# Designs tried in a protein design run: peptides against a protein of PDB entry 5EIB. Part 42

Target 1, 366 residues: chain A of PDB entry 5EIB
Amino acid sequence: VDLEPGTMDSVRSGPFGQIFRPDNFVFGQSGAGNNWAKGHYTEGAELVDSVLDVVRKESESCDCLQGFQLTHSLGGGTGSGMGTLLISKIREEYPDRIMNTFSVMPSPKVSDTVVEPYNATLSVHQLVENTDETYCIDNEALYDICFRTLKLTTPTYGDLNHLVSATMSGVTTCLRFPGQLNADLRKLAVNMVPFPRLHFFMPGFAPLTSRGSQQYRALTVPELTQQMFDSKNMMAACDPRHGRYLTVAAIFRGRMSMKEVDEQMLNVQNKNSSYFVEWIPNNVKTAVCDIPPRGLKMSATFIGNSTAIQELFKRISEQFTAMFRRKAFLHWYTGEGMDEMEFTEAESNMNDLVSEYQQYQDATAD
Target 2, 366 residues: chain A of PDB entry 5EIB as posed
Amino acid sequence: VDLEPGTMDSVRSGPFGQIFRPDNFVFGQSGAGNNWAKGHYTEGAELVDSVLDVVRKESESCDCLQGFQLTHSLGGGTGSGMGTLLISKIREEYPDRIMNTFSVMPSPKVSDTVVEPYNATLSVHQLVENTDETYSIDNEALYDICFRTLKLTTPTYGDLNHLVSATMSGVTTCLRFPGQLNADLRKLAVNMVPFPRLHFFMPGFAPLTSRGSQQYRALTVPELTQQMFDSKNMMAACDPRHGRYLTVAAIFRGRMSMKEVDEQMLNVQNKNSSYFVEWIPNNVKTAVCDIPPRGLKMSATFIGNSTAIQELFKRISEQFTAMFRRKAFLHWYTGEGMDEMEFTEAESNMNDLVSEYQQYQDATAD

## One batch from the design tools (peptide; aimed at target 1 G337 D339 E342 E345)

Design b2_p17_5_s4 (made by RFdiffusion4, then SolubleMPNN; from b2_p17_5, 11 letters changed)
Fold by OpenDDE base, seed 1:
Structure b2_p17_5_s4 (fold): chain B 366 residues (1-366), chain A 17 residues (1-17)
Amino acid sequence: as target 1 above (366 residues)
Amino acid sequence: MLKRAPLPARKELEFEK
C-alpha cells in the first residue's frame, strides 16, 4: 500500500515483486507530502476502503488468522498517517486479532524532513491505543550500527533496510517454524507485554560484523549472546543500561547446543541483573530454531521490552515541542481538517507513556 | 543491482541560537 505509484512500481519490478498478488497492490496518485494529516484524513481516507477490501479478502482465505503485521515509517505522511488510519480501521473490524507493527522511527541523522517529529508523535499516539506489539526500528540506531559496527563509511537506505529485514526475519522465526516458543502472535504478546500500553520493543540482531572482519570472526553461542545484549546492537536509539527490562525474548537460529544457549542466557542475565525488573518472574524467554537464516550458520535475534525505550520517545517529544511552541508548519495539518487539539492530545499521551515507563522502572517488589 | 540511494548528506542543522 502506498499513496504514490512509484514505490509500488519499484516493489513490483523488484526481485521479489512476483510473490505478491497483483490485485493486492493498492496505491494512490498524489502522495501524502510528508503530512500525517493527508495520510490520515484526506488522501489516505480516500484509499483506505480499497485497502480494507483486500484485507478482508486475504483474511477470509486464512485457515487461522492470528492477526496483522504492518511495516511502516513514522516520519513520512503515508506510513504514519495512512498506516495509523489502517490500524484503527482493522482493529475496529477485527478487535479479537493481534495488531503487530514494525515502526521505523525518524531521525534527523537520516532525513531532512522537518515535520517528522509531528508525524511520529501523531503516529505514536495511535500506536499506543491501537497496537498490541510494536517493534521500534530507529533510523538513528540503524545508521550508527552501519557506520560504527559494520564500518560502512556512507550508509545507504539499502544498508539500513538490510538490518530491518534481518530483524524482521529473526523476530518472526517462531511464527514461521512449528514447535518454537512464541509460536503465535498472542503468545508473544502474553510473554512480552506485561502492561497493555507498554508494548514497544527494542529489537537487536547478531551477528553484526563488518565485511573486513567476517572471515576472522567465529560464530559462537557466547559471542552471539554477548553481542545481542550489547547496547550498540540495539535497533532503537536507547541504552538498556539507563532502564530496566520488563521482558526479553531471545531467538537463536542454527545448529547449536540448547544447553550452551541456556548457560549463556543465564550468564548474561546474571551479569546484567541490575538491568532487569525483579518483580516479573521468568521474564526472559529463549527459543532455538535449527534452521539458520540464509547466508549465516547461526544468528540470534533480541526482543527487549525495556523502560529505556522512553529515551526514544523523549527525543521525539523534545523535537515536537520545539516546533509546536513556534506553531511551525501547523497550517499544513489544519488545512487538511486536523485540529490543533490533536497535537496536544498526542503530545500528552506520549508524555504519559514516558511517565508510565519511568514508574515501572522505579517500581520495587512489594 | 538496485542503486542504493545514499542517505542525504548530513546537512549541519544550523540551529540558529
Scores: peptide ipSAE 0.023, ipTM 0.464, DockQ to the pose 0.015
OpenDDE base, seeds 2, 3, 4, 5: peptide ipSAE 0.008, 0.012, 0.011, 0.006; ipTM 0.423, 0.415, 0.391, 0.407

Design b2_p17_6 (made by RFdiffusion4)
Amino acid sequence: AAAAAAARLAALRAARA
Pose (drawn by RFdiffusion4):
Structure b2_p17_6 (pose): chain A 366 residues (1-366), chain P 17 residues (1-17)
Amino acid sequence: as target 2 above (366 residues)
Amino acid sequence: XXXXXXXRLAALRAARA
């Protein structure tokens, strides 16, 4: 789905472009120009019922639908504006299905548009209310990993998307292969989301590799475990050691000692016990899958529900406030008929989300 | 287009009230 028609061509000319159902391409003529109001209201509303028709069709041909997963950026107009409209319409029509999103957060280091904080805040407001699980993919973190760790002086979207694809493969492994833990979206959600609004996850993986060089060695289980908890291996630009983990899911892929995995996971939990909330006993679940990802014999994927994610929302909120106080470009949004109060409502909801993460960060079992 | 935007804004404010 895109409002921009040129997106259809690039996907089709891609390696697996012909595998998609031709009828499932739903596109507009213009597209939103980084205007969330255009995406949602204006233009996305024009296009949205066509998308829902396709969604309804895919759903009725499902033996037992688990739910939906949406990939989109929060900084633009279509993936953000229309994407959250689609989520709201799907929530109305399929209220008992899990909604899961892979949402990329904007960063000034990657994109040169100052309205992106507007678009992201209006979107975060929708996701807080309407999604069950959201993987926070931070362009800030992706750029820093490429620039500082992978030493790519000029990171491209291809460089960033290599990190995203490795992460998406890792976090959906328990859904795609036989296993005991978090095997479906609802079971994953019940294990990861103690409070409905706090459903923004920090993903990480090890080893971090630059695409096309080179290999190995394969990591030891200790090396995997330590790296997957490392702040430098997170896809969200937050220091996990600045907050506390409410829940964690760890996924080890490849051939390895299940006993050694158990020992190392127990090791990181009790050496660093102060970083795991004490009022959620046994809050770290571990899954092993025998099939490694491409190019690797061993890998680990980390999924964290950490109070430190408030750093991501504080950064967006500060940029949003800096722009919104000067009312810059606000008429671009209200020109599409959007209420200015929607900006204030979204800002307040995001700041409320930050306060809630802090409340549980300071909470004690006493 | 301007009429449709105005109608949308009026509707949004009425729904909130």

Design b2_p17_6_s1 (made by RFdiffusion4, then SolubleMPNN; from b2_p17_6, 13 letters changed)
Fold by OpenDDE base, seed 5:
Structure b2_p17_6_s1 (fold): chain B 366 residues (1-366), chain A 17 residues (1-17)
Amino acid sequence: as target 1 above (366 residues)
Amino acid sequence: MEEKAKELLEKLLEERR
């Protein structure tokens, strides 16, 4: 789905363009112009019914519909505005199904779109209310991984999207292969989301290795475990050491000893015990899938529900408030029929979310 | 326009620090 036709042509011309049914390509002509209000109230609103018709058709073809997965950018107008409109409409029609998102967070290091803080804040407001689980894929973190860890001097969208793809493949492993922990979206939500609003995850992937170091790196369970819990491997620009883990899932892929995995996972928890809440018992879950990712002998994917995620929301909030207090660019949104009150409500809800994370960070076992 | 908008955003962020 896109409000621009050119993106669909890029997907169709891509190596996997034939995987999707032609009738499942729904697109507009005008685009959103990086404006959330165009995506949500005007251009996106004109297209949403056509998307819902496709969603219904595909849902009816499912033997057992668990829920929906949306991949979108929060910085752009289509992914943010129309994406959140779709989430709302799907939630209304399928209230008993899980809503899962892969939400790409904007960064000034990656994009020069000045209104991204508005689009992101307005989107987060919708995600707090209408999603059950959200993987926060932060372009800030992706850029830093590409630059610092992968030693790419000029990271491209291709480089970032490679990390996104690896992360998405990792977190969906348990859904795609039978007999795994968190084998369905609802079970994942039950294990990962202790409080309904606190459903924003920090994903991480291992191994991350520069091209120059690949030949010298042994892939071992201890090294994967260590790297997976390293703040530098987080796909969200938050330091887990500045918060506490509410819940964690670790997904190992490849032929390895379950015993060794369990030992290393216990060791890393004990070493980092100060970074876990003590009042949630058994809050770390581990899965092992015997099937490695393509091109690797083994990998590990991390899913963290951490109170440190508030750093991401604070960053966006600071940028939002700097513009909004001056009403900078606001006329582009109000001109699409949006009320200024919705900006204030979105800002308030995101600040409340930050406060909730802080409250649970500071909570001690009685 | 984008360059002027970036300069404005940077200025707005600096004024908040």
Scores: peptide ipSAE 0.079, ipTM 0.772, DockQ to the pose 0.030
OpenDDE base, seeds 1, 2, 3, 4: peptide ipSAE 0.068, 0.028, 0.065, 0.000; ipTM 0.759, 0.576, 0.748, 0.281; seed 4 fails the geometry check

Design b2_p17_6_s2 (made by RFdiffusion4, then SolubleMPNN; from b2_p17_6, 10 letters changed)
Fold by OpenDDE base, seed 2:
Structure b2_p17_6_s2 (fold): chain B 366 residues (1-366), chain A 17 residues (1-17)
Amino acid sequence: as target 1 above (366 residues)
Amino acid sequence: MAERAAELRKELLAKRA
């Protein structure tokens, strides 16, 4: 789905374009112009019914519909505005299904789109209310990983998207292969989301190795475990050491000893015990899939529900506040039928979310 | 367009109430 035809043509002409049904390409002509309001209320609203018709058709063809997975950006107009409209409409029609998102968080390091903080804040407000699980894929973290860890001098969107695709493949492993922990979206939610509003995940993938160091790196369970829990390896620009893990899932892929995995996972928890809440028992889950990812002997994918994620929301909130106080570009949104109140409500809800994370960070076992 | 935006807004506000 896109409000621009050119994006769809790029997907269709791509190496995997033929795996999608032609009738499932739904697109507009005008685009959203990086405006959440165009995505949510005008251009996106004109297209949403045609998308819902396709969603219904595909849902009816499912033998066992678990839920929905949306991949979108929060900085643009289509992914943010129309994406959240679509989430809201799907949630209304399928209230008993899991809503899962891969939400790409904007960063000034990656994009020059000035209004991204508005689009992100307005989107987060919708995600808090209408999603069950949201993977926070932060362009700032992806850029920093590409630059610092992968030693890429000038990270491209291709490099960032490679990390995204590896992460998405990792977190969906248990859904795609039989006999795994978190084998369905609902089980994942039960294990990862102790409080309904606190459903924002910090993902990570290992191994991440620079091209120059690949030949010298041993792919071992200890190395994967160590890298996976490293703050520099998080796909969200948050330091886990500044918060506490509410829940963690680790998905190992490849031929390895379950015993060794369990030992290393226990060791890393014990070493980092101060960074876990003590009042959620058995809050770390581990899965092992014998099937490695393409091109690797083994990998590990990390899913963290950490109170440190508030750093990401604080960053967006600060940027939002700096623009909103000046009413910068606000007329672009109000001209599409928005009210200033919607901005204030979205800001308030995101600040409440930050406060909730802080409350649970400071909570002790009674 | 503006009417539809207003209608959608009304629907969205009604769902939040």
Scores: peptide ipSAE 0.026, ipTM 0.715, DockQ to the pose 0.341
OpenDDE base, seeds 1, 3, 4, 5: peptide ipSAE 0.028, 0.022, 0.025, 0.030; ipTM 0.679, 0.643, 0.663, 0.690; seeds 1, 4, 5 fail the geometry check

Design b2_p17_6_s3 (made by RFdiffusion4, then SolubleMPNN; from b2_p17_6, 13 letters changed)
Fold by OpenDDE base, seed 5:
Structure b2_p17_6_s3 (fold): chain B 366 residues (1-366), chain A 17 residues (1-17)
Amino acid sequence: as target 1 above (366 residues)
Amino acid sequence: REEEAERRRRELLEKRR
């Protein structure tokens, strides 16, 4: 789905364009112009019914519908505005199904679009209320991984999207291969989301290795485990050491010793025990899938529900506040039928979310 | 206020048709 036809043409002409049904391509003509309100109230509102018709058709074809997965950006107008409209409409029609998102967070390092803080804040407000699980894929973190870890001098969208793809593949492993931990979206939610509003995840993928060092790096369970829990490997721009893990899932892929995985996972928990809440028992889950990802002998994917995620929301909030105080570009949103109060409500809800994370960070077992 | 915003949105969508 897109409000611009050119994106869909690129997907159709791409190496995987044929994996999608032609009738499942729904697109507009005018785009959202990086405006959340165009995506949510005007351009997107005109297109949403056509998307819902496709969603209904595909849902009816499912033997057992678990839920929905949306991949979208929060900085643009389409992914943010229309994406959140679609989430709301799907939630209304399918209230008993899981709503899962892969939400790409904007960064000034990657994009110069000045209104991204508005689009992101307005989107987060919707995600807090209408999603059950949200993977926070932060362009800030992706850029830093590309630059610092992968040693790419000038990271491209292609480089960032490669990390996104690896992450999405990793976190969906248990859904795609039977007999795994978190084999369905609901089980994932039960294991990962102890509090309904605190459903924003820090993903990570290992191994991440620069091209120059690939030949010298052994792929071992200890190395995967160490990298997976490294703050520099998080695909959300927050340091887990500044917060506490509420829940963690680790997904290992490839032929490896389950005993060795369990030993290394126990060791990393013990070493980092101060960064876990003590009042959630058995809050670390581990899965091992014998099927490696393409091109690797083994990998590990990390899913963390950490109170440190508040750093990401604080960054967005600070940028939002700096623009909103100046009333910068507000007329672009209000002209699309948005009320100015929606900005204040979105800001307030995001700040409440930050406060909730902080509350649970400071909570101790009695 | 919300009803007024919704009215304005409807009017905008009607003008676009």
Scores: peptide ipSAE 0.365, ipTM 0.926, DockQ to the pose 0.178
OpenDDE base, seeds 1, 2, 3, 4: peptide ipSAE 0.341, 0.294, 0.245, 0.287; ipTM 0.922, 0.907, 0.890, 0.905

Design b2_p17_6_s4 (made by RFdiffusion4, then SolubleMPNN; from b2_p17_6, 10 letters changed)
Fold by OpenDDE base, seed 1:
Structure b2_p17_6_s4 (fold): chain B 366 residues (1-366), chain A 17 residues (1-17)
Amino acid sequence: as target 1 above (366 residues)
Amino acid sequence: MEEEAKERLEKLRAERE
């Protein structure tokens, strides 16, 4: 789905374009112009019914519908505005199904779009209320991984998207291979989301190795485990050491010893015990899938529900507040029928979310 | 909020016509 045809043409012409049914390409002509309001209330609202018709058709064809997965950006107008509209409409029609998102967070290091803080804040407001699971993929973190870890001098969108794809493949492993931990979206939610509003995950993927060092790096369970828990390997721009993990899932892929995995996972938890809440029992889950990802002998994927994720929301909030106080570009949104009150409500809800994370960070077992 | 936005949108469309 897009409000512009060019993106759909790129998908169709891509190496996997034929996997998608032609009738499942729903697109507009005018785009959202990086305006959340155009995506949510005007251009997106005109297209949403056509998307819902396709969603219904595909849902009816499912033997066992678990829920929905949306991949979108929060900095643009289409992914943010229309994406959150679609989430809302799907939630209304399928209230008993899981809503999962891969939400790409904007970064000033990657995008020159000045209104991204508005689009992101308005989107987070919707995601807090209408999603069950949200993987926070932060362009800030992706850029830093590409630059620092992968030693890419000038990271491209292709480089960032490669990390996104690896992460998405990793976190969906248990869904794609039956009999694993978190074999369905609901089980994932039960294991990862102790509080309904606190459903924003920081993902990580290992191994991440520069091309120049790849030949010298052994792929071992200890190395994967160490890298997976490294703050520099998180795909959300927050430091887990500044917060506490509510829950963690680790998904190992490839031929390895389950015993070795369990030992290494226990060791890393013990070394990092100060960064876990003590009042949630058995809050670390581990899965092993014998099937490695394409091109790797083994991998590990990390899913963390950490109170440190508030750093990401604080960053967005600070940028939002700086713009909103000046009423910068506000006329672009009000001209699409938005009220300033909706901005204030979105800001308030995101600040409440930050406060909730902080509350549980400070909570003791007593 | 969505219904109010729809009403505002309809008004804006009517003003642009």
Scores: peptide ipSAE 0.016, ipTM 0.557, DockQ to the pose 0.226
OpenDDE base, seeds 2, 3, 4, 5: peptide ipSAE 0.012, 0.013, 0.000, 0.000; ipTM 0.424, 0.450, 0.244, 0.276; seed 5 fails the geometry check

Design b2_p17_7 (made by RFdiffusion4)
Pose (drawn by RFdiffusion4):
Structure b2_p17_7 (pose): chain A 366 residues (1-366), chain P 17 residues (1-17)
Amino acid sequence: as target 2 above (366 residues)
Amino acid sequence: ALETKREELIEKYQARA
């Protein structure tokens, strides 16, 4: 789905572009120009019922639908504006299904548009209310990993998407292969989301590799465990050691000692017990899958529900406030008939989300 | 109020589809 028609061509000319159902391409003529109001209201509303028809069709041919997963950026107009409209319409029509999103957060280091904080805040407001699980993929973190760790002086979207694809593969492994833990979206959600609004996850993985060089050695289980908890291996630009984990899901892929995995996971939990909330006993679940990802014999994937994610929302909120105080470009949004109070509503909801993460960060069992 | 306005605005543009 895109309001921009040129997106259809690039996907089709891609390696697996012909494998998609031709009828499932739903596109517009213009597209939103980084205007969330265009995406949602204006233009996305024009296009959205066509998308829902296709969604309804894919759903009726499902033996037992688990739910939906949406990939989109929060900084633009279509993936953000229309994407959250689609989510709201799907929530109305399929209220008992899990909604899961892979949402990429904007960063000034990657994209040169100052309205992106507007678009992201209006979107975060929708996701807080309407999604069950959201993987926070931070372009800030992706750029820093490429620039500082992978030493790519000029990171491309291809460089960033290599990190995203490795992450998406890792976090969906329990859904795609036989296993006991978090095997479906609802079970994953019940284990990861203690409070409905706090469903933004920090993903990480190890080893971090630059595409096309080189290899190995394969990591030891200790090396995997330590790296997957490392702040430098997170896809969200937050220091996990600045907050506390409410829940964690760890996924080890490849051939390895299950016993050694158990010992190392127990090791990181009790050496660093102060970083795991004490009022959620046994809040770290571990899954092993025998099939490694491509190019690797061993890998680990980390999924964290950490109070430190408030740093991501504080950064967006600060940029949003800096722009919104001066009312810059606000008429671009209200010109599409959007209420200015929707900006204030979204800002307040995001700041409320930050306060809630802090409340549980300071909470004690006493 | 804001939710009603949003719904009405969406329906206005859906009618143009």

Design b2_p17_7_s1 (made by RFdiffusion4, then SolubleMPNN; from b2_p17_7, 8 letters changed)
Fold by OpenDDE base, seed 2:
Structure b2_p17_7_s1 (fold): chain B 366 residues (1-366), chain A 17 residues (1-17)
Amino acid sequence: as target 1 above (366 residues)
Amino acid sequence: ELKEKRKALIEKNRAKA
């Protein structure tokens, strides 16, 4: 789905364009112009019913519908505005199904789009209310991984998207292969989301490999475990050491000893015990899939529900506040029918979310 | 008509928040 035809044409003409049904390409002509309000209330609102018709058709064809997975950006008007409209509409029609998102967080290091803090804040407000699971894929973190870890002098969207694709492949492993822990979206939510509003995940991946680096150094289970818990391997720009893990899932892929995995996972938990909450028993889940990702012998994917995620929301909130106090570009949103109050409500809800994470960070076992 | 549709959508979304 896009409000711009050019993006859809690029996907259709691309190497994977034939994987999708032609009738499932739904697109507009006008674009959102990086305006959340155009995505949510105008251009996107005109297109959303045609998307819902396709969603219904595909849902009816499912033998066992678990839920929905949306991939979208929060910086642009389509992914942010129309994406959150679509989430809301799907939630209304399928209230008993899991809403899962891969939400790409904007960064000034990656994009010069000035209004991204507005689009992100307005989107986070919707995600808090209408999603069950949100993987925070932060362009800040992706850029820093590409630049600092992969030593790419000028990271491209291709480089960032490589990390995104590896992460998405990792976190969906248990959904795609039988006999795994968290084999469905609902089980994942039960294990990862102790409090309904605290459903924002920090994904991480090991090994971090650049596109075309044939130096697939076979990592050991200890090296994978260490890298997976390293803040430098997190796809969200927050330091887990500044917060506490509420829940963790680790997904190993490849032929390895389950015993060795369990030993290394126990060791890393014990070494980092101060960074876990003590009042959630059995809050670390480990899965091993014998099928490695393409091109790798082994990998590990991390899913963390950490109170440190508040650093990401604080960054967006600070950027939002700096613009909103100046009333910068507000006329672009109000002209689409938005009220200035909707900005204040979205900011408030995001600040409440930050406060909730902080409360659970500071909570002691009674 | 477009303004009315926008208003109706805004009102519906406000009634949920």
Scores: peptide ipSAE 0.261, ipTM 0.812, DockQ to the pose 0.174
OpenDDE base, seeds 1, 3, 4, 5: peptide ipSAE 0.053, 0.231, 0.047, 0.158; ipTM 0.750, 0.860, 0.737, 0.804; seeds 1, 4 fail the geometry check

Design b2_p17_7_s2 (made by RFdiffusion4, then SolubleMPNN; from b2_p17_7, 7 letters changed)
Fold by OpenDDE base, seed 1:
Structure b2_p17_7_s2 (fold): chain B 366 residues (1-366), chain A 17 residues (1-17)
Amino acid sequence: as target 1 above (366 residues)
Amino acid sequence: SLEEKRKELIAKNEAKA
C-alpha cells in the first residue's frame, strides 16, 4: 500500500515483485507530502476502504488468522498517517486479532524532513492505543550501526534496509518454523508484554560484522550471545544500561548446542542482572531454530521490552516540542482539518508512556 | 470520533474545491 504509485512500481520490478498478487497493490496518485494529516484524514482516508477490501479477502483465505503485521515509517505521511488509520480500522473490524507493527522511527541523521517529529508523535499516540506489539526500528540506531559497526562511511537506505530485513527475519523465525517458542503472535504478546501499553520492543541482531572483518570472525554461541546484548547492536537508539528489561526473547538460528545456548543465556543474564526487573519471574525466553538465515551459519535475534525505550520517545518528544512551541509548519496539518488539540493530546500520551516506563523502572519487589 | 473527523474533513475539502 502506498499513496504514491512509484513506490509500488519499484516493488513490482524488484526481485520479489512476483510473490505478491497484482490485485493486492493498492496505491494513490498524489502522495501524502510527508503530512500525517493527509495520510490519516484526506488522501489516506479516500484509499482506506480499498485496502480494507483486500485485507478482508486475504483474511478470509487464511486457515488460522493470528493477526496482522504492518511495516511502516513514522517520519513520512503515508506510513505514519495512513498506516495508523489502517491499524485503527483493522482493529475495529478484527478486535480479537493481534496487531503487530514494524515501525521505523525517524532520525535527523537519515532524513532532512523537518516535520518528522510531528508525524512520529501523532503515530505513537495511535500505536499506544491500537497495537499489541511494536518493533521499534530506529533510523538513528541503524545509521550508527552502519557507520560504527559495519564501517560504512556513507550509509545508504539500502544498507539500513538490509539491517531491517535481517531483524524482521530474525523476530519472525518462531512464526515461520514449527515447534519454536512464541510460535504465534498471541504467545509472543503474552511472553513479551506484561503491561498492555508497554508493547514497544527494541530489536537487536547478531552477527553484525564489517565486510573487511567478516572472514576473520568466528561465529560462536558465546560471541552471538555477547553481541546481541551489546547496546551497540540494538536497532533502537537507547542504552539498555539506562533502564531495566521487563522481558526478553532471544532467537538463535543455525546448528548449535541447546545446552551451550542455555549456559550462555544464563551467564549473560547473571552478568546483566542489574538491568532486569527482579519482580517479573522467568522474563527471559530463548528459542533455537536449526535453520540458519541465508548466507550465515548461525545468528541470534534479540527482542527486548526495556524501560530504556523511553530515551527514543524522549528524543522524539524534545524535537516535537521545539517545533510545536513555534507552531512551525502547523498550518500544513490544520489546513487538512486537524486541531492543535490533537497535537497536544498526542504529546501528552507519549509523555504519559515515558512516565509509565519510568514508574516500572523505579519499581521494587515488595 | 475518527469517522466524524473524516466526514468533517471531506466536507471541508469538497467546499474548497
Scores: peptide ipSAE 0.021, ipTM 0.574, DockQ to the pose 0.227
OpenDDE base, seeds 2, 3, 4, 5: peptide ipSAE 0.009, 0.011, 0.012, 0.000; ipTM 0.338, 0.332, 0.440, 0.285

